# Ledger of designs, part 219: peptides against a protein of PDB entry 5KEZ

Target 1, 320 residues: chain A of PDB entry 5KEZ
Amino acid sequence: NVAIYNPFRPWWERYQPVSYKLCTRSGNEDEFRNMVTRCNNVGVRIYVDAVINHMCGNAVSAGTSSTCGSYFNPGSRDFPAVPYSGWDFNDGKCKTGSGDIENYNDATQVRDCRLTGLLDLALEKDYVRSKIAEYMNHLIDIGVAGFRLDASKHMWPGDIKAILDKLHNLNSNWFPAGSKPFIYQEVIDLGGEPIKSSDYFGNGRVTEFKYGAKLGTVIRKWNGEKMSYLKNWGEGWGFVPSDRALVFVDNHDNQRGHGAGGASILTFWDARLYKMAVGFMLAHPYGFTRVMSSYRWPRQFQNGNDVNDWVGPPNNNGVI

## One batch from the design tools (peptide; made by RFdiffusion4, then SolubleMPNN)

Design b2_p24_3_s2 (from b2_p24_3, 14 letters changed)
Fold by OpenDDE base, seed 3:
Structure b2_p24_3_s2 (fold): chain B 320 residues (1-320), chain A 24 residues (1-24)
Amino acid sequence: as target 1 above (320 residues)
Amino acid sequence: MDERLNKIGENDGATYATYLRASS
């Protein structure tokens, strides 16, 4: 991915890929392979956050400022380490004036236009699908158990399916023969928008952002909410079917005061309430649970916004 | 409606874009 030094190595640089090389702040491919092997050998499975909707920002300068030193040129859509070219992006398909998503009530531009300037891959192209599949298959062959698909809301479900159909079975050294990768898709659906979580059920599980949002409201006792109202928690609250849901109290985005649920989201900053929420989540049978492991950063609020929300995990000069 | 916020950073003259979730 792009190596960003101002601010110094933020967490979100990981979501601006320039190649599919397994060479990042966390280590190189050999180190990753070693970790996966060691984890699998003791029954701990690895799931990769796969950024496949886009490459880096369109306004990033060309060069070799990347975690593996690969050259890239966003201006010309040149990513030779893949390789991608201008033919592999949706620049001509997006019809907005800016080239970015401008209206989230327009499902077409949500999927065909750039997410906040991030170069949008033409996932309808078999070439692009194949390059992504090759990346994911390499990970599968290493021994990962599955994937979180980042920004799935911004990809056509059919394109995702086409990629998934190219995937190998899991590595039989650790998984039963014929096992398929576990897939969960990040889709923000709190209602009110045309894109629905149900659009993605065919590809795997989806994130249920209503879960953390509503649970936070209840535990905070906002709007007269009571814990007793959780009697029909899950589908009874309008959530997706349990077998399609991946649930969580918070994630890296909304932990920083942004996104689905807003201020209702409970985080480790609200220690007591957060423990209550996580405890409830783990005790309740609804959905596949995910527990957040985060870190403290020096929050600095200005006009209600944390100006240090970019701060990544504790690191040694950018290396974790 | 949930949106990703556009945040711009600069690195030695280079402009970088990032995204965070936002509720509306």
Scores: peptide ipSAE 0.027, ipTM 0.599, DockQ to the pose 0.102; fails the geometry check
Fold by OpenDDE base, seed 4:
Structure b2_p24_3_s2 (fold): chain B 320 residues (1-320), chain A 24 residues (1-24)
Amino acid sequence: as target 1 above (320 residues)
Amino acid sequence: MDERLNKIGENDGATYATYLRASS
């Protein structure tokens, strides 16, 4: 991914890929392979956060400022380490003036235009699908158990399926022969927009963002909400079917307070309430549960927003 | 469907504000 130095190595640089090489702030491919092996050997499975909707931001300077030193040129859509070129992006498909998503009530924009300037891959192309599948298959062959598909809302479900159809079975050294990778898709569906979580049920589980948002409201006792209202928690609250839901109290984005749940989201900063929420989540049978493991950073609020929401995990001069 | 669902707002892209900073 791109290496960002202003601010200094933010967490979100990880979500701006320039190659599919396994060189990051966390280590190289050999180290990753070693970790996966060691984890698998003790029954801990690895699920990779796969960023396959896009490459880096369109305004990032060309060069080799990346975690693996790969050259890239966003301006010319040149990512030779893949390789991708201008033919592999949706620049010509997006019809907005800016090239970015301008209206989230336009499903076509949401999927064909750039997410906040991130170069949008043309996932309709078999070439692009294959390159992504190669990346994911490499990880599968290493021994990962599955994937979180980042920004799935911004990909056509059929394109995702086409990629998934290219995936190998899991590594038989650790998984039963014929096992398929576990797939869960990040889809932010809080209602009111045309893209629905149900659009993605065919590909795997989906994130249920209503879960953390609603639970936060209840635990906080906002708007007169009571714990007793959780009697029919799950589908009874209009959430997606349990067998399609991945549930969580918070994630890295809404932990920073500006999206996908707003101020209702509980985090480790609200220790007591957070423990209540997480405890409830783990005790309740609805959905596949995900527990957040985060870190403290020096928060600095200005006008209700943390200006240090970019701060990444503890590191040694950028190396995690 | 629970009436409490209508209290949740739309995404409107705010979740990805950090990405915008990197691409601008």
Scores: peptide ipSAE 0.027, ipTM 0.609, DockQ to the pose 0.216; fails the geometry check
Fold by OpenDDE base, seed 2:
Structure b2_p24_3_s2 (fold): chain B 320 residues (1-320), chain A 24 residues (1-24)
Amino acid sequence: as target 1 above (320 residues)
Amino acid sequence: MDERLNKIGENDGATYATYLRASS
């Protein structure tokens, strides 16, 4: 991914890829392979956060300022380490003046235009699908158990399906023969937009962002809500079917408090209430549960915004 | 409810962020 130095190595640089090389601040491919092997040998499975909707931001300077030293040129859409070129992006398909998503009520824009300037891959192309599949298959062959698909809302479900259809079975050294990778898709669906979580049910599980948002309001006792109202928690609250849901109290995005639940989201900063929420989630038989492991950072609020919400995990001069 | 939280980025001094805070 790109190496960002202003601010200094933020968490979100990880979501701006320039290659599919397993070479980042967290380590190299050999170290990753070793970790996967050690985890699998004790029954701990690894799921990779796969960023396949886009490459890096369109305004990032060309050069070799990346975690693996690979050259890239966002301006010309040149990513030779893959390789991708201008033919592999949706610039000509997006019809907005800016090239960015301008109207989230237009599903075509949401999927064909750039997410906040991030260069949008042409996932309709078999070449692009194959390059992504090769990346994911390399991980599968190493021994990962599945994937979180980042920014799935911004990809056509059919394109995702086409990629998934190219994937290998899981590594038989640790998984039963014929096992398929576990897939869950990040889709932010709180209602009010044309793209729905149900559009993605055919590809695997989806994130249920209403879960943490609504649970937060209940535990905070906002608007007179009571714990007794959780009697029909799950589908009864309008959530996706349990067998399609990946549920969580918070994630790295909404832990920073701006959207997808807003102020209702409970985090480790609200220790007592957070423990209650996580305990309830783990005890209640709805969805596939995910527990957040995060870190403290020096929050500094200005006009209601944390100016340090970019801060990544504890590191030693940029090395994790 | 119209709430969005997208990834953020900074490129050569330009900040890219799309957040819609939930209304009370």
Scores: peptide ipSAE 0.019, ipTM 0.602, DockQ to the pose 0.098
Fold by OpenDDE base, seed 1:
Structure b2_p24_3_s2 (fold): chain B 320 residues (1-320), chain A 24 residues (1-24)
Amino acid sequence: as target 1 above (320 residues)
Amino acid sequence: MDERLNKIGENDGATYATYLRASS
C-alpha cells in the first residue's frame, strides 16, 4: 500500500493499495505464510480484509513510496505491479463533477464513482476481475479460510459474484476437499439509501451495522430504551436474516466516530458498557459474531473531533 | 473445518455511507 507520512503512517494507508504484493507494516509474505500455517495447525483460521474496490487516492504523489517499493502513478492510473492502467478504472462511468461520490441516494454514483478520492476499479472488466481473483487465490493457496470484502457497498453484486466464481477451493492440507472460502461483505445499510444489504446476500454474509448502533442505544439507556426490549432482538428489530448477518459491537472505523452508529457505538473507551454489550452479543444466537481486538491511541479532541484518529497500531517493523 | 465456512447468503440492510478513508 501507499506509505503516508503526513500524518505519520496512519492506519488508513492500509486501505490504499498500489499492488497486491504481501508486504506491509504487519509483515512480509514469508511472515504471513508462517502465521497462517501456525494458526491452521492449531485450528485457528484466518480471513483476510481484502481491498478490491479501489486502489490508492487520486491525489497521492507518484513514485515508489509504498510498503513494497512498487512504483505507482495515481494521476495516470498506472499501477504496473498489477498491472492496471487508465482502462481499468471507472473514470468514464462516473458522471459527477468531482469524480467522487456526491450523492449516496444515487446507486450508480455509489458504485461507479470514487469513494473519497480512492481510484475506483472497473470491476465489470474480466481483466480486473481476474487480477483480483489471482490475488485472492494466492491467499487461498497459502491457507486462508476466507475474506472480508472491503467497501462491498461500492461494488456491483454481480461483479463480486464474478470474482468469487473464479476462486479456488480452500487448501486441502487444512480444509476438507471442496471447501469454499468464507465470505462476508462490508455493507453499511442503516436505511434511507437505495443500496440494501439484501443486494449482496447471494455472495455471502453481510455486516449488520444496525446491530452495534441499536445495541449501543439500549445499553446506554438512550430514549428510554430498556434491555427488556431485546426480546425480539435480531430480525424483530429489522435486522437482516440471522444466517446472512455478521454482527459486532464496534469496528476500526466507528471506534473513531467515522460512520455508522455515531455516538451510540460502544468501544473499549467505555469499558463497563462495552463488556456488557460484547457479553450480550456472544450470548445471543443472532448472527455470526465478531469480537474486536484493537489498541489505545492518544486521543485529542478539537471541536468535537479526535485529531489523532489516524494513529495506527503499535509497530516496530522498520520504516517500511 | 467449521461448516459455516461453506454457507453463503443474502441479507437486507439500511442507509449509511461507507466509512471515510482519507487520501493525500
Scores: peptide ipSAE 0.026, ipTM 0.576, DockQ to the pose 0.040; fails the geometry check

Design b2_p24_3_s3 (from b2_p24_3, 14 letters changed)
Fold by OpenDDE base, seed 2:
Structure b2_p24_3_s3 (fold): chain B 320 residues (1-320), chain A 24 residues (1-24)
Amino acid sequence: as target 1 above (320 residues)
Amino acid sequence: MDERLKKIGENEGADYATYLRASS
């Protein structure tokens, strides 16, 4: 991915890929392979956060400032380490004036235009699908158990399916022969937009963002909400079917939230209430649960915004 | 009522959206 130094190595640089090389500030491929092996040997499975919707931002300077030193040029859409060229992006397909998503009520824009300047891959192309599949298959062959698909809302479900259909079975050294990778897709569906979580059920589980949002309001006792109302928690609250849901109290994004309803999300900053929420989640039979392991950072609020919301995990001069 | 908030992380042209989700 792109290496950002101002601010110093922010968390969000991870989501700006320039290659599919397993070479980041977390380690090299050999170290990753070693970690996967050690985890699998004790029954701990690894799931990779796969960023396959896009490459880095269109305004990032060209050069070799990346975690593995690979050259890239966003301006010319040149990513030779893959390789990708201008033919592999949706620049000509997106019809907005800016090239970015301008209207989230237009599903075509949401999927064909750039997410906040991030160069949008043409996932309709078999070449692009194959490059992504090769990346994911390499991980599968190493021994990962599955994937979180980042920004799934911004990809056509059929394109995702086409990629998934190219995937290998899991490594038989640790998994039963014929096992398929576990897939869960990040889809933000709080209602009010044309793209729905149900559009993606065919590919695997989906994130249920209503879970943490609603649970936060209940535990905080906002708007007269009561814990007793959680009796029918799950489908009874309008959430996706349990067998399609991946649920969580918070994630790395909404830990950095503010304003509006964002204040309802419970995080470790609200320790007592957060423990209640996590405990409830683990005890209640709905969805596949994900527990957050995060870190504190020196928050500094200016005009209601944390100016340090970029801070990544604890590190030693960039090394995690 | 549910709200979607989007904040962009920017540094020297590097952009990434931070999605903030909550209900009112």
Scores: peptide ipSAE 0.021, ipTM 0.594, DockQ to the pose 0.096; fails the geometry check
Fold by OpenDDE base, seed 5:
Structure b2_p24_3_s3 (fold): chain B 320 residues (1-320), chain A 24 residues (1-24)
Amino acid sequence: as target 1 above (320 residues)
Amino acid sequence: MDERLKKIGENEGADYATYLRASS
């Protein structure tokens, strides 16, 4: 991915890929293989956060400022380490003046235009689908158990399906023969927009962002809500079917106050309330549960915003 | 720092349907 130095190596640089090489601040491919093997051997399975909607930002300077030293040129859409060229992006398909998503009520913009300037891959092309599938299959062959698909809301469900149809069965050294990868898709659906979580049910589970938002309000006792209202928690609160839901109290985005759920989201900063929410989530049968493991950073609020929300995990001069 | 992050996924009428991505 792109190496960002201003601010110094932020967490979000990881979501600006320039190649599909397993060569990052966290380690190299050999170290990753070793970790996956050791985990599988004791019954711990690995699920990869796969960034497949886009490459890096359109305004990033061309060069070799990347975690593995690969050359890239956002201006010409040149990513030779894949390789991708200008033919592999949706620049001509997006009809907005800026090239970015401007109207979230237009599903076509949401899926064909750039997400905050991130170069949008043309996932309708078989070539692009195949390059992504090759990346994911390499991980499957190493021994991962499945994937979180980042920014799924910004990909056409049919394109996702086409990629998934190219995937190998899981590695039979650790999984039963014929096993399929576990898939869950990040889709932010709190209502009010044309794209719905149900559009993606056919591909796997989806993130239920209403879960953390509503639970936070209840635990905080906001708006007169109380724990007794949770008697019909789950589908009774308008959430997606339990067998399609991946649920969580917080994630890396909304832990910083910018993701879906706003100020209601509970985090480790509110330790007592957070433990209550996580305990409830783990005790209740609704959905597939995910527990957050995060870190402290030096928060500094200015005008209601944390100016240090870019800070990544503890590191040694940029190396994790 | 906020200048390097862009707010996305927001729509009028939504509770708080946003998340951040960063580009430079």
Scores: peptide ipSAE 0.026, ipTM 0.662, DockQ to the pose 0.170; fails the geometry check
Fold by OpenDDE base, seed 3:
Structure b2_p24_3_s3 (fold): chain B 320 residues (1-320), chain A 24 residues (1-24)
Amino acid sequence: as target 1 above (320 residues)
Amino acid sequence: MDERLKKIGENEGADYATYLRASS
């Protein structure tokens, strides 16, 4: 991915890929392979956050400022380490003036235009699908158990399916023969936009952002909510079917005060209430549960916004 | 602030408000 130095190595640089090489601030491919092997040998499975909707931001300077040293040129859509070229992006398909998503109530824009400047891959192309599948299959062959598909809301479900149909079975050294990768898709559906979580059920599980948003409201006792109202928690609250839901109290985005319930989201900053929420989630049978492991950073609020929400995990000069 | 986070956050906030109204 792009190595960002202003601000200094933010967490979100990981979501600006320039290649599918397994060398980042977390380590190189050999170290990753070693970790996966060690984890699998003791029954701990690895799921990769796969960024396949886009490459890096269109405004990033060309060069070799990347975690693996690969050259890239956003201006010309040149990513030779893949390789991708201008033919592999949706620049010509997006009809907005900026090239970015401008109206989130327009499903076509949401999927065909750039997410905040991130170069949008033409996932309708078999070439692009194959390059992504090769990346994911390499990980599968290493021994990962599945994937979180980042920004799935911004990809056509059919394109995702086409990629998934190219995937190998899991590595039989650790998984039963014929096992398929576990897939869950990040889809933000709080009920106010045309794109629905149900559009993605055919590909795997989906993130249920209503879960953390509503649970936070209840535990905080906002709007007259009471814990007793959780008697029909889950599908009774209008959430997706349990067998399609991946649930969580917070994620890396909304723990920083943005998105998916806003201020209602409980985080480790609210230690007591957060423990209550996580405990409830783990005790309740609805959905597949995910627990967040995060870190503290020097929050500085200006006009209601944390100006340090970019701060990455504890590191040594950018290396974890 | 991360631009991706900003845009996602703004959109999610609007969706949440809509959901709350519909569920009232």
Scores: peptide ipSAE 0.022, ipTM 0.611, DockQ to the pose 0.122
Fold by OpenDDE base, seed 1:
Structure b2_p24_3_s3 (fold): chain B 320 residues (1-320), chain A 24 residues (1-24)
Amino acid sequence: as target 1 above (320 residues)
Amino acid sequence: MDERLKKIGENEGADYATYLRASS
């Protein structure tokens, strides 16, 4: 991914890929392979947060300022380490003046335009699908068990399906022959937009963001909410079907989120209430559960916003 | 980033906004 120095190596630089090489501040490919092997050998499975919707930001300077040293040029859409060129992006398909998503009520913009300047890959192209599949298959070969598909809301479900259809079975050294990768898709659907979580049910599970938001309001006793109202928790609260839901109290994004509901999200900063929420989640049968493991950072609030919300996880590999 | 947060708020009843990765 790109190396961002202002602010200094933020967490979100990891979501700006310039290649599919496995060399980042988290480690190199050998270290990753070692981790996956050790985990698999004791029954701990690994899934990868796969960033396949886009490459880096359009405003990033060209050069070799990346974690693996690969050259890239966002301005010309040149990513030779893949390789991608200008033919592999949706610049010509997006019809907005800025090239970015301008109207989230337009599903076509949401999927064909840039997410906050991130160069949007043309996933309709078989070439692009194949390059992504090769990346994911390399990970499958290493021994990962599945994937979180980042920014799935911004990809056409059919394009995702086409990529998934190219995936190999899981590594038979650790998984039964014929096993398929576990897939869940990050889709933010809180209602009010044309894109729905149900659009993606055919590809795998979907993140249910209503879960943490609503649970937070209940446990915080906001708006007169009571724990007793959780008697029909799950589908009864308008959530997606349990067998399609991946649920969580917080994630790295909404842990830093804003808005009226954003404040409802319980995190480790609210230790007592957070433990209650996580305990409830683990005890309740609705959805496939995910527990967050995060870190502290030096929060600094200015005008209600944490100006240090960019701070990444502790890292002693600042050389790359 | 800020505009996306605003749009999320507008379209989803302003009850939730997630932190988004920024372009540089």
Scores: peptide ipSAE 0.024, ipTM 0.652, DockQ to the pose 0.229

